# Designs tried in a protein design run: peptides against a protein of PDB entry 6UG1. Part 77

Target 1, 304 residues: chain A of PDB entry 6UG1
Amino acid sequence: SNEERKRRKYFHMLYLVCLMVHGFIRNEWINSKRLSRKLSNLVPEKVFELLHPQKDEELPLRSTRKLLDGLKKCMELWQKHWKITKKYDNVGLYMRTWKEIEMSANNKRKFKTLKRSDFLRAVSKGHGDPDISVQGFVAMLRACNVNARLIMSCQPPDFTNMKIDTSLNGNNAYKDMVKYPIFWCEVWDKFSKKWITVDPVNLKTIEQVRLHSKLAPKGVACCERNMLRYVIAYDRKYGCRDVTRRYAQWMNSKVRKRRITKDDFGEKWFRKVITALHHRKRTKIDDYEDQYFFQRDESEGIPD
Target 2, 301 residues: chain A of PDB entry 6UG1 as posed
Amino acid sequence: SNEERKRRKYFHMLYLVCLMVHGFIRNEWINSKRLSRKLSNLVPEKVFELLHPQKDEELPLRSTRKLLDGLKKCMELWQKHWKITKKYDNEGLYMRTWKEIEMSANNKRKFKTLKRSDFLRAVSKGHGDPDISVQGFVAMLRACNVNARLIMSCQPPDFTNMKIDTSLNAYKDMVKYPIFWCEVWDKFSKKWITVDPVNLKTIEQVRLHSKLAPKGVACCERNMLRYVIAYDRKYGCRDVTRRYAQWMNSKVRKRRITKDDFGEKWFRKVITALHHRKRTKIDDYEDQYFFRRDESEGIPD

## One batch from the design tools (peptide; aimed at target 1 F24 R26 W29 L277)

Design b2_p29_1 (made by RFdiffusion4)
Pose (drawn by RFdiffusion4):
Structure b2_p29_1 (pose): chain A 301 residues (1-169, 173-304), chain P 29 residues (1-29)
Amino acid sequence: as target 2 above (301 residues)
Amino acid sequence: TLEEEVEFVLEMIGEHDEKAKELVLEIME
């Protein structure tokens, strides 16, 4: 019914707001001073110097390379620090079906509250699922004074799914791509470097294509790329989906609430509500990348 | 009603901070 259609659109908006706010608070917890000081002693002087390379006037590229080596070394040592990698209970933060949600609302059960202290204890011990692991990785980079963003792929239920049944054909297929990952700024190449230290264990300087965007019909059942939100050290919140969307204006727009005008205005209201800093020059360099990327997409196939 | 819906959603995603609830309510209003 058209009524159920409208409810799905609203609940989608509601769930999305909650997800994005969770990203905002979790980023705040990541900045915890007490935790940062402990995680900083995990980084040797050699790697620390690689994470803060000297300006190389003749060839800025060498500085970028040193940072990449540093990022690689950090990924490695984080693989060692993280001793216990849990499985997501049930579905984690991957996209759920309308049926699944309706049924979760029905069954209230008992839910162990988490809170901030428990999160900190888990990151310091090295116990957690991949979300906690990548988030802790970002906290470590920040304790070393690197401009590290936390990236979250918000996966609200699909408001474009009109079906009354909503059934699907696997765990391994869900976890192929991450919900959380990291970005680090390169002041030499003036670009954001994408880092996934937990799932794909890769570092990529995304230009026009990214390894992180999910592919194949089966894998996209639980992970439909729509809202890629980046949170930074100074409490910025930016929609970075353009970096990770091969067909943004075609494929992805149809799945986002921003397809109509009311949707874009509303979404902007939330981003602004979550962006608690003023514009820096880096924001401009990023907007320039997005503009060029937006104009290079062209006609679809 | 809205408060109850927000509380329900926050439980789904495993969020229990009061600050998150207040901020969601402020944005939705």

Design b2_p29_1_s1 (made by RFdiffusion4, then SolubleMPNN; from b2_p29_1, 13 letters changed)
Fold by OpenDDE base, seed 3:
Structure b2_p29_1_s1 (fold): chain B 304 residues (1-304), chain A 29 residues (1-29)
Amino acid sequence: as target 1 above (304 residues)
Amino acid sequence: ELEELVNLILKEIGEDDEEAKKLILEILS
């Protein structure tokens, strides 16, 4: 019905705000000074120097290569630190079906909430789910004075899915779900004036995204619980930015249709949410990023 | 109604931070 469509759109909006605020709070938690002091000790001086290369005036690409090598070594150090990767409780922050939401409303399931103290302990011990691990990795980079962002692929229920039964009956449902991350990292390359994408936990990859990312979900089974729609970046200064354009090949033709921002009301509403979570002044980094997004929009063209 | 739905979602995503709840409600107001 039209009413059910409105209800699902409304619930999607509520769920999106909750997810975006969750990412904001986790971004605050990883700024913990106590955690920073502990995690900085994981990074040897030689690796710190690679993270902070001098500007090579002859070939700026050499400086970028040092940074990339430093980030690779940080991923290796992080793997050594991380002792236990827990499975997600239920589906973690992956997308729920409408049926699962309806059933959850009726179920008195005690979800184990994670307090700030428990999170900091989990990161310090290297015990937690993949999301906690990624968040801890971002904290380690920030402890090394790297301009690292926490990236979150927000997975609100699909308001464009009007099916009554949305049950997912896959034997490999968990494996397909966790094939692509919900959280990852971006690092600012001051030499190339670009964000570097880092997945330290899932794919264990470093990318300089041009048109395509390996982190973008591919295949029907993987996309059931991980639909690229809202990729939100949280920086160390409490900036909040929509970076979906980086990871979306088909932003205009495909992704926009599945976002609340498909209409003017949704665009204004989403801008209000971003503004409420963006607590810093604009920087030249934002100008370079916006220019990159503009070039990506021009290169995609207007969908016919 | 709004707060109940927010509480339901927060429970589902494992968020128990009262500051998070407050901020969500402020954004949605």
Scores: peptide ipSAE 0.744, ipTM 0.978, DockQ to the pose 0.841
OpenDDE base, seeds 1, 2, 4, 5: peptide ipSAE 0.743, 0.740, 0.742, 0.740; ipTM 0.978, 0.977, 0.978, 0.977

Design b2_p29_1_s2 (made by RFdiffusion4, then SolubleMPNN; from b2_p29_1, 14 letters changed)
Fold by OpenDDE base, seed 3:
Structure b2_p29_1_s2 (fold): chain B 304 residues (1-304), chain A 29 residues (1-29)
Amino acid sequence: as target 1 above (304 residues)
Amino acid sequence: ELEELVKQIMKLIGEDDERAFKLVLEILS
């Protein structure tokens, strides 16, 4: 019905705000001075120097290569620190079906919540789910004075799915779900004036995204619980930015149709949400990023 | 109704910070 369509759109909006606020709170937690002091000790001086290369005036690419090598070594150090990767309780922050949401309203299940103290302990011990691990990795880079962003792929329920029963069948459902991350890292390369994408936990990859990312979900089974729609970046200065354009190959033709921002009302509303979570002044980094997004929009063209 | 839906969602995503709940309501106002 039209009413059910409105209800699902509304619930999607509420769920999206809750996810974005969750990301904001986690971004605050990873700025913990106590955690920073502990995590900085994981990075030896030689790796710290690679993270902070001098500008090579002859070939700026040499400086970028040092930074990339430093980030690779940080991923290796992080793997040594991380002792236990827990499975997600239920589906974690992956996309729920409408049926699962309806069933959850009736279920008095004690959802395990993670307090700030428990999070800090988990990161410090190297014991937690993949999301906590990624968040801790971002904290380690920030402890080394790296301009690292926490990236969150927000997975609200699909308001474009009007099916009543959306039961997901399959023995491999968990494996397919966790194939691609929900959280990852971006690092500012001051030499190339670009963000470097880092997945330290799931795919264990470092990439300089041009047209597509390895982190973008591919295949039907993987996309059931992980639809690339809202990729939100949280920086160390409490900036909040929509960076979906970086990871979406087909933003205009495919991704926009699955977003609240498909219409002017949704665009204005989503801009209000971003603005409420953005607590810093604009910087020249934002100008370079917006220029890159503009070029990506022009290169994709207008969908026919 | 709005507050109850927000509480339900917060439970689903494992968020229990009261500041998060307040911030959601402020954004939705």
Scores: peptide ipSAE 0.812, ipTM 0.985, DockQ to the pose 0.854
OpenDDE base, seeds 1, 2, 4, 5: peptide ipSAE 0.812, 0.812, 0.812, 0.812; ipTM 0.985, 0.985, 0.986, 0.985

Design b2_p29_1_s3 (made by RFdiffusion4, then SolubleMPNN; from b2_p29_1, 14 letters changed)
Fold by OpenDDE base, seed 1:
Structure b2_p29_1_s3 (fold): chain B 304 residues (1-304), chain A 29 residues (1-29)
Amino acid sequence: as target 1 above (304 residues)
Amino acid sequence: ELEELVNQILKLIGVDDEEAKKLILEILS
């Protein structure tokens, strides 16, 4: 019905805000001074120097290469620190079906919640799910004075899916779900004036995204619980930015149709949410990023 | 109704933080 369409759109909006606020709070938790002191000790001086290369005036690319090498070594150090990767409880922050949401309303199951103290302990011990691991990696980079963002791919239920029963076929569902990350890292390259994408846990990759990312879900089975729609960046100064354009090859033709921002009302509403979570002044970094997004929009063109 | 739906979602995503709940409700007002 039209009523069910409105209800699903509304519930999608509520769910999106809850996810975005969750990302915001996790971004605050990873700024813990106590955690920072512990995690800085994981990074040797030689790796710290690679993270902070001098500007090579002759060849700025040499400075970027040092930073990339430093980030690679940080990923290796993080793998040594991380002792236990737990499976997600149920589907974690991956996308739920409408049926799963409806069934959950009737389910009095106590969901495991993680408090700040438990999170800090989990990161410090190297014990937790992949999301906690990524968040801890961002904390380690921040502890080394790297301008690292926490990236969250928000997975609200698909309001464009009007099917009643979206029974996901069960056997490989978890493997397909976790094939692509929900959380990752971005690091500012002051030399190239670009964000570097870092997935330290899932794909264990570093990318300088041009047109597409390896982190963008591909294939029907993977997209059932991980749809690239709302990629939100949380920085160390409590900035909040929509960075979906970086990771969406087909923003205008495909992704926009599945976002609340497909209409003017949804765009204004989503901007209100971003503004409420954005607690810093604009910087030149934001200008370079917006210029990159503009160029990406022009290069994609208007979908036919 | 709004608060009940927010509580349902927060349970689903494993968030038990009153500050989070407050901020969510403030954004949705």
Scores: peptide ipSAE 0.769, ipTM 0.981, DockQ to the pose 0.810
OpenDDE base, seeds 2, 3, 4, 5: peptide ipSAE 0.766, 0.767, 0.768, 0.767; ipTM 0.980, 0.981, 0.981, 0.981

Design b2_p29_1_s4 (made by RFdiffusion4, then SolubleMPNN; from b2_p29_1, 14 letters changed)
Fold by OpenDDE base, seed 5:
Structure b2_p29_1_s4 (fold): chain B 304 residues (1-304), chain A 29 residues (1-29)
Amino acid sequence: as target 1 above (304 residues)
Amino acid sequence: ELEELVKEILKLIGEDEEEAFKLVLEILS
């Protein structure tokens, strides 16, 4: 019905705000000074130096290569630190079906809430789910004074899906779900004036995204619980930015149709949410990023 | 209704902190 469509759109909006707030709170938790002191000790001086290369005036790319090598070594160090990767409880922050949402409202299931203290302990011990692991990796980079962002691919229920959801009960459903991350890292490359994408946990990859990212879900089964729609960046200074354009090859033709921002009302509303979560002044880094997004939008063109 | 839905969603995502609830309501105001 039209009513059900409105209800699903409204619920999607509420769910999106809750996810974005979750990302904001996790971004605050990873700024813990106590955690920072512990995690900085995981990075030896030689790796720290690679994270902070001198500017090569002749060839800035040499400095970028050192940073990339430093980040690779940080991923290796992080894998040594992380002892236990727990499975997600149920689907974690992956996309729920509408049926799962309806069933969950009726179920007095005790959802296990992770408190700040428990999170900090989990990161410090290296025991947690992949999301906690990624968040801890961002904390380690921040502890090394790297300008690292926490990236969250927000997975609200699909308000464009008006089908009665079939139960996603496939034997491989969990494997397909976790194939692509919900959380990852971005690191500012001051030499190239670009964000470097780092997935330390799932794909264990470092990428300088141009037109396509390896982190963008591919295939029907993977996209059932992970649709690239809202990729939100949280920086160390409590900045909040929509970075979906980086990871979306087909923003205008495909991704936009599945976002609340498909119409002017949704765009204005979403901008209000981003603004409310953005607690820092604009910087030159934001200017470079916006220029990149503009160029990517022009290069995609208007979908025929 | 709004507050109940927000509480339910926060529970679903494992964010049952009072801070999260307050911040969501502040953003939605």
Scores: peptide ipSAE 0.772, ipTM 0.979, DockQ to the pose 0.808
OpenDDE base, seeds 1, 2, 3, 4: peptide ipSAE 0.768, 0.762, 0.770, 0.770; ipTM 0.979, 0.978, 0.979, 0.979

Design b2_p29_2 (made by RFdiffusion4)
Pose (drawn by RFdiffusion4):
Structure b2_p29_2 (pose): chain A 301 residues (1-169, 173-304), chain P 29 residues (1-29)
Amino acid sequence: as target 2 above (301 residues)
Amino acid sequence: MTFEELYETVKEEEPELLEKLIEETEEAF
């Protein structure tokens, strides 16, 4: 019914707001001073110097390379620090079906509250699922004074799914791509470097294509790329989906609430509500990248 | 994470921001 259609659109908006705000608060917890000081001693002087390379006037590229080596070394040592990698209970934060949600609302059960202290204890011990692990990785980079963003792929239920059944054909297929990952700023190449230290264990300077964007019909059942939100050290919140969307204006726009005008205005209201800092020059360099990327997409196939 | 878990978590940490955003969502609807 048209009524159920409208409810799905609203609940989608509601769930999306909650997810984005969770990203906002979790980013705050990541900045915890007490935790940062402990995680900093995990980084040797050699690697620390690689994470803060000297300006190389003749060839800025060498500085970028040193940072990449540093990022690689950090990924490695984080693989060692993180001793216990749990499975997501049930579905984690991956996209759920309307049926699954209706049923979760029905069954109230018992839910162990988490809170901030328990999160900190888990990151310091090295116990957690991949989301906790990548978030902790970002906290470590921040304790070393690197401009690290937390990236979250918000996976609200699909408001474009009109079906009354909503059934699907696997765990391994869900976890192929991450919900959380990291970006680090390169002041030499003036670009954001994408880092996934937990799932794909890769570092990529995304230009026009990214390894992180999910592929194949089976894998996209639980992970439909729509809202890639970046949170930074100074409490910025930016929609960074353009970096990770091969067909943004075609494929992805149909799946976002921003397809109509009311949707874009509303979404902007939330981003602004979550962006608690003023514009820096880096924001401009990023907008320039997005503009060029937006104009290079062209006609679809 | 279920919706109820997510909602309660967000409500406990940023109640005023959550209420404001819910009101803006209802106006948009």

Design b2_p29_2_s1 (made by RFdiffusion4, then SolubleMPNN; from b2_p29_2, 11 letters changed)
Fold by OpenDDE base, seed 4:
Structure b2_p29_2_s1 (fold): chain B 304 residues (1-304), chain A 29 residues (1-29)
Amino acid sequence: as target 1 above (304 residues)
Amino acid sequence: MTFEELLKEVRENAPELLEELFKWTEEAM
């Protein structure tokens, strides 16, 4: 019905707000001065120097290569720090089906939430789920004065899916779900004027995204619980930005159709939400990023 | 994490922000 369509849009929006605020909270928690002091000790001076290379005036690419090597070493150090990777409880922050949402609403169980103190302890000990691990990795880079963003691929329920039963049955459902991350890192390369994508936990990869990312879900089974729609970046100064364009090869043709921002009301609403979560002034980094997104939109063209 | 668990975590840590954004969401629909 039209009513059910409206209800699903509304619930999608509420869910998206909760996810985006969750990312904001985690981004605040990883700015902990106490955590920063502990995590900085994980990074030797030689690795710190690689993270902060001098500008090579002859070939800026040499400086980028040093930064990339520093980030690789940081991923290795982080793997040594992280002792216990817990599986997600059920599906973590991966996309729920409408049926799962309806079933959970009937469950009056008392839930324990992760407190800030528990999170900081988990990161400090290297014990937690993959999301906590990624968030801790961003904290470690920030502790080394690296301009690292926390990236969150927000997975609200698909309001475009009007099927009643969307049960996902399969022996590999968890493996397919976790094949691609929900959280990752971006690092500002001041030499190339680009964001470097870092997945320290799942794919253990570093990439300079041009047209496509390795982190973008591929295949039907992987996309069932991980649909690239809302990739939100949280920086160390409490900036909040939609960076979906970086990771979406087909933003205009495919991704936009699955976003609330396909409609003018949804675009206005979403911009208002982003603005409320954006607690810093605009910088030249934002200008370079917006220019990159513009070029990506032009290069994709209008969908046929 | 269920929606209820997520909502609880967010409400415990950012209640005012959540309330404002929920109000805007209600006003948009």
Scores: peptide ipSAE 0.807, ipTM 0.985, DockQ to the pose 0.884
OpenDDE base, seeds 1, 2, 3, 5: peptide ipSAE 0.807, 0.806, 0.806, 0.806; ipTM 0.985, 0.985, 0.985, 0.985

Design b2_p29_2_s2 (made by RFdiffusion4, then SolubleMPNN; from b2_p29_2, 10 letters changed)
Fold by OpenDDE base, seed 5:
Structure b2_p29_2_s2 (fold): chain B 304 residues (1-304), chain A 29 residues (1-29)
Amino acid sequence: as target 1 above (304 residues)
Amino acid sequence: MTFEELLKEVEEEAPELLKKLKEEIEKAM
């Protein structure tokens, strides 16, 4: 019905807001001074120097290579620190079906929220789910004065799915779900004027994204609970930016159709949400990023 | 995390921000 379409649109918007605010809260928690002091001690001086290379005036790419080597070593150090990777409770922050949402609304369970103190303890001990681990990795890089941002792929329910029953079948649903991350890191490369993508936990990869990312879900089964639609970046200065364009090869032809921003009204609304979460002034880094997104939009073209 | 758990976390940690953003949804619907 038209009513059910409106209901699903509303719930998508509300869920998206809650996910984006969750990312904002986690981004604040990882800025903890107490956590920063503990995590900086995990990084030896030699690795710190690689994270902060001098500018090579002859070949700036040499400086980028040092930074990439430093980030690789940081991933290795992080794996040594992280002792226990917990499975997600149910589906974590992966996409729920409409049926799962309706069934959960009927459950009057007492929910225990993870408090800031518990989060900081979990990161410090190296005990938690993959999301906490990624968030802690971003905290470690920030503790080393690296311009690292937390990236979140927000997974609100699919408002374009008008099926009554949206039950997912399959014994391997968890394995396919966790194949691609929900959280990752980006690091600013001041030499190339680009963001470097870092997944320290799931795929354990460093990428300089050109046209496509390894972190973009591929295959039907993986996309059931992880649809690339809203990739949000949270920086150390409480900036919030939509970076979906980096990770979406087919933003205009495929991704936009599944976003609230498919129409002008949804675009205006979503800009207000981003603005409400963006607590810093614009910088030259934002200019370089916007120029990159513009070039990517031009290169994709208008879908025929 | 269920939606109810997520909502509860956001209500506890960022109530004013959530209120403002809910109002923007309502203005949009």
Scores: peptide ipSAE 0.781, ipTM 0.983, DockQ to the pose 0.861
OpenDDE base, seeds 1, 2, 3, 4: peptide ipSAE 0.781, 0.779, 0.780, 0.781; ipTM 0.983, 0.983, 0.983, 0.983

Design b2_p29_2_s3 (made by RFdiffusion4, then SolubleMPNN; from b2_p29_2, 11 letters changed)
Fold by OpenDDE base, seed 4:
Structure b2_p29_2_s3 (fold): chain B 304 residues (1-304), chain A 29 residues (1-29)
Amino acid sequence: as target 1 above (304 residues)
Amino acid sequence: MTFEELKKEVEENAPELLEELLKWTEEAM
């Protein structure tokens, strides 16, 4: 019905708000001074120097290569620090079906939330789920004065899916679900004036995204619980930005159709939400990023 | 994490921010 369509849009928006605020909270927690002091000790001076290369005036690419090498070494150090990667209890923050949401709403089970103190302890010990691990990696880079963003691929329920029952098949579903990350890192390369994408936990990859990312889910099974729709970036100064355009090859033709921002009311609402989560002034980094997104939109064109 | 678990974590850590954003979500529909 039209009513059920409205209801699913509304619940999608509510869920998206909760996800985006969750990302904001985790971004605040990883700015902990106590955590920063502990995590800085994981990075030896030689790796710190690679993270902060001098500008090579002759070949800026040499400076980028040093930064990339420093980030690679940080990923290796992080793997040594991280002792226990817990599985998600169910699907973590991957996309729920409408049926799963309805079933969970009826379940009045008492649950405990993760407290800030428990999160900081988990990161410090290297014990937690992949999301906590990525968040801790961002904290380590920030502890080394790297301009690292926490990236969250928000997975609200698909309001465009009007099917009642999408029973997702059992054990293979978890492997397909976790094939691509929900959280990752971006690092500002001041030399190339671009964001470097870092997945320290899942794919263990560093990329300079041009047209497509390795982190973008591919294949039907992987997309069932991980639809690239809302990739939100949280920086060390509490900036919040929609960076979906970086990771979406087909933003205009495919991704936009699955976003609340396909409608004018949804675009206005989503912009208002982003603005409320954006607690810093605009910078030249934002200008370079917006220019890159503009060029990507022009290069994709309007879908036929 | 269920929606209820997610919402509760947010309510416990950013109640005012959540309330404002929820209000705007209601007003938008």
Scores: peptide ipSAE 0.795, ipTM 0.984, DockQ to the pose 0.854
OpenDDE base, seeds 1, 2, 3, 5: peptide ipSAE 0.794, 0.793, 0.793, 0.794; ipTM 0.984, 0.984, 0.984, 0.984

Design b2_p29_2_s4 (made by RFdiffusion4, then SolubleMPNN; from b2_p29_2 with Y7F T9E E14A I22L E23K T25I F29M)
Fold by OpenDDE base, seed 4:
Structure b2_p29_2_s4 (fold): chain B 304 residues (1-304), chain A 29 residues (1-29)
Amino acid sequence: as target 1 above (304 residues)
Amino acid sequence: MTFEELFEEVKEEAPELLEKLLKEIEEAM
């Protein structure tokens, strides 16, 4: 019905807000000065120097290569720090079906939220789920004065799915679900004027995204709980930006159709949400990023 | 994490921000 369509849009928007605010809260928590002091001690001086290379005026690519090597070493250091990767409780922040949401609403279980103190302890000990691990990795890079963003692929329920029941297949579902991350890192390369994508936990990869990312879910089974729609970047200065365009090969043809921003009202609304979460002034980094997104939109074209 | 767990975390940690954003949903619908 039209009512059910409206209800699903509303709940999608509500869920998306909660996810985006969750990302904002985690981004605040990883800015903890106490955590920063602890995590900076994980990074030897030689690795710190690689993270902060001098500008090579002859070949800026040499400076980028040093930064990439520093980031690789940071991932290795992070793996040594991280002792216990917990499985997600059920599906973590991966996409729920409409049926699962309805069933959950009927289940008045007592739950305990993860408090800031518990999060900081988890990161400090290296004990937690993959999301906490990624968030801690971003905190470590920030502790080394790296301009690192927390990236969150927000997974609200699919308001375009009007099916009542989407039975997802059981045991293989978890492996397929976690094949691609929900959280990752971006690092600003001041030499190339680009964001470097870093997945320290799941794929353990560093990439300089041009047309596609390795982090973009591929295949039906992987996309059931991880649909690339809302990739939100949270920076160390509480900036919030939609960076979906970086990771979406087919933003205009495929991804936009699954976003609330497919309609003008949804675009206006989503802009208000981003604005409410964006607590810093615009910078030249934002200009370079917007130019990159513009070029990517032009290069994709309008879908036929 | 269920939606209820997520909502409660957000409500506990960012109540004013959540309230503001809930109003923006209502105004848009």
Scores: peptide ipSAE 0.790, ipTM 0.984, DockQ to the pose 0.838
OpenDDE base, seeds 1, 2, 3, 5: peptide ipSAE 0.790, 0.789, 0.790, 0.790; ipTM 0.984, 0.984, 0.984, 0.984

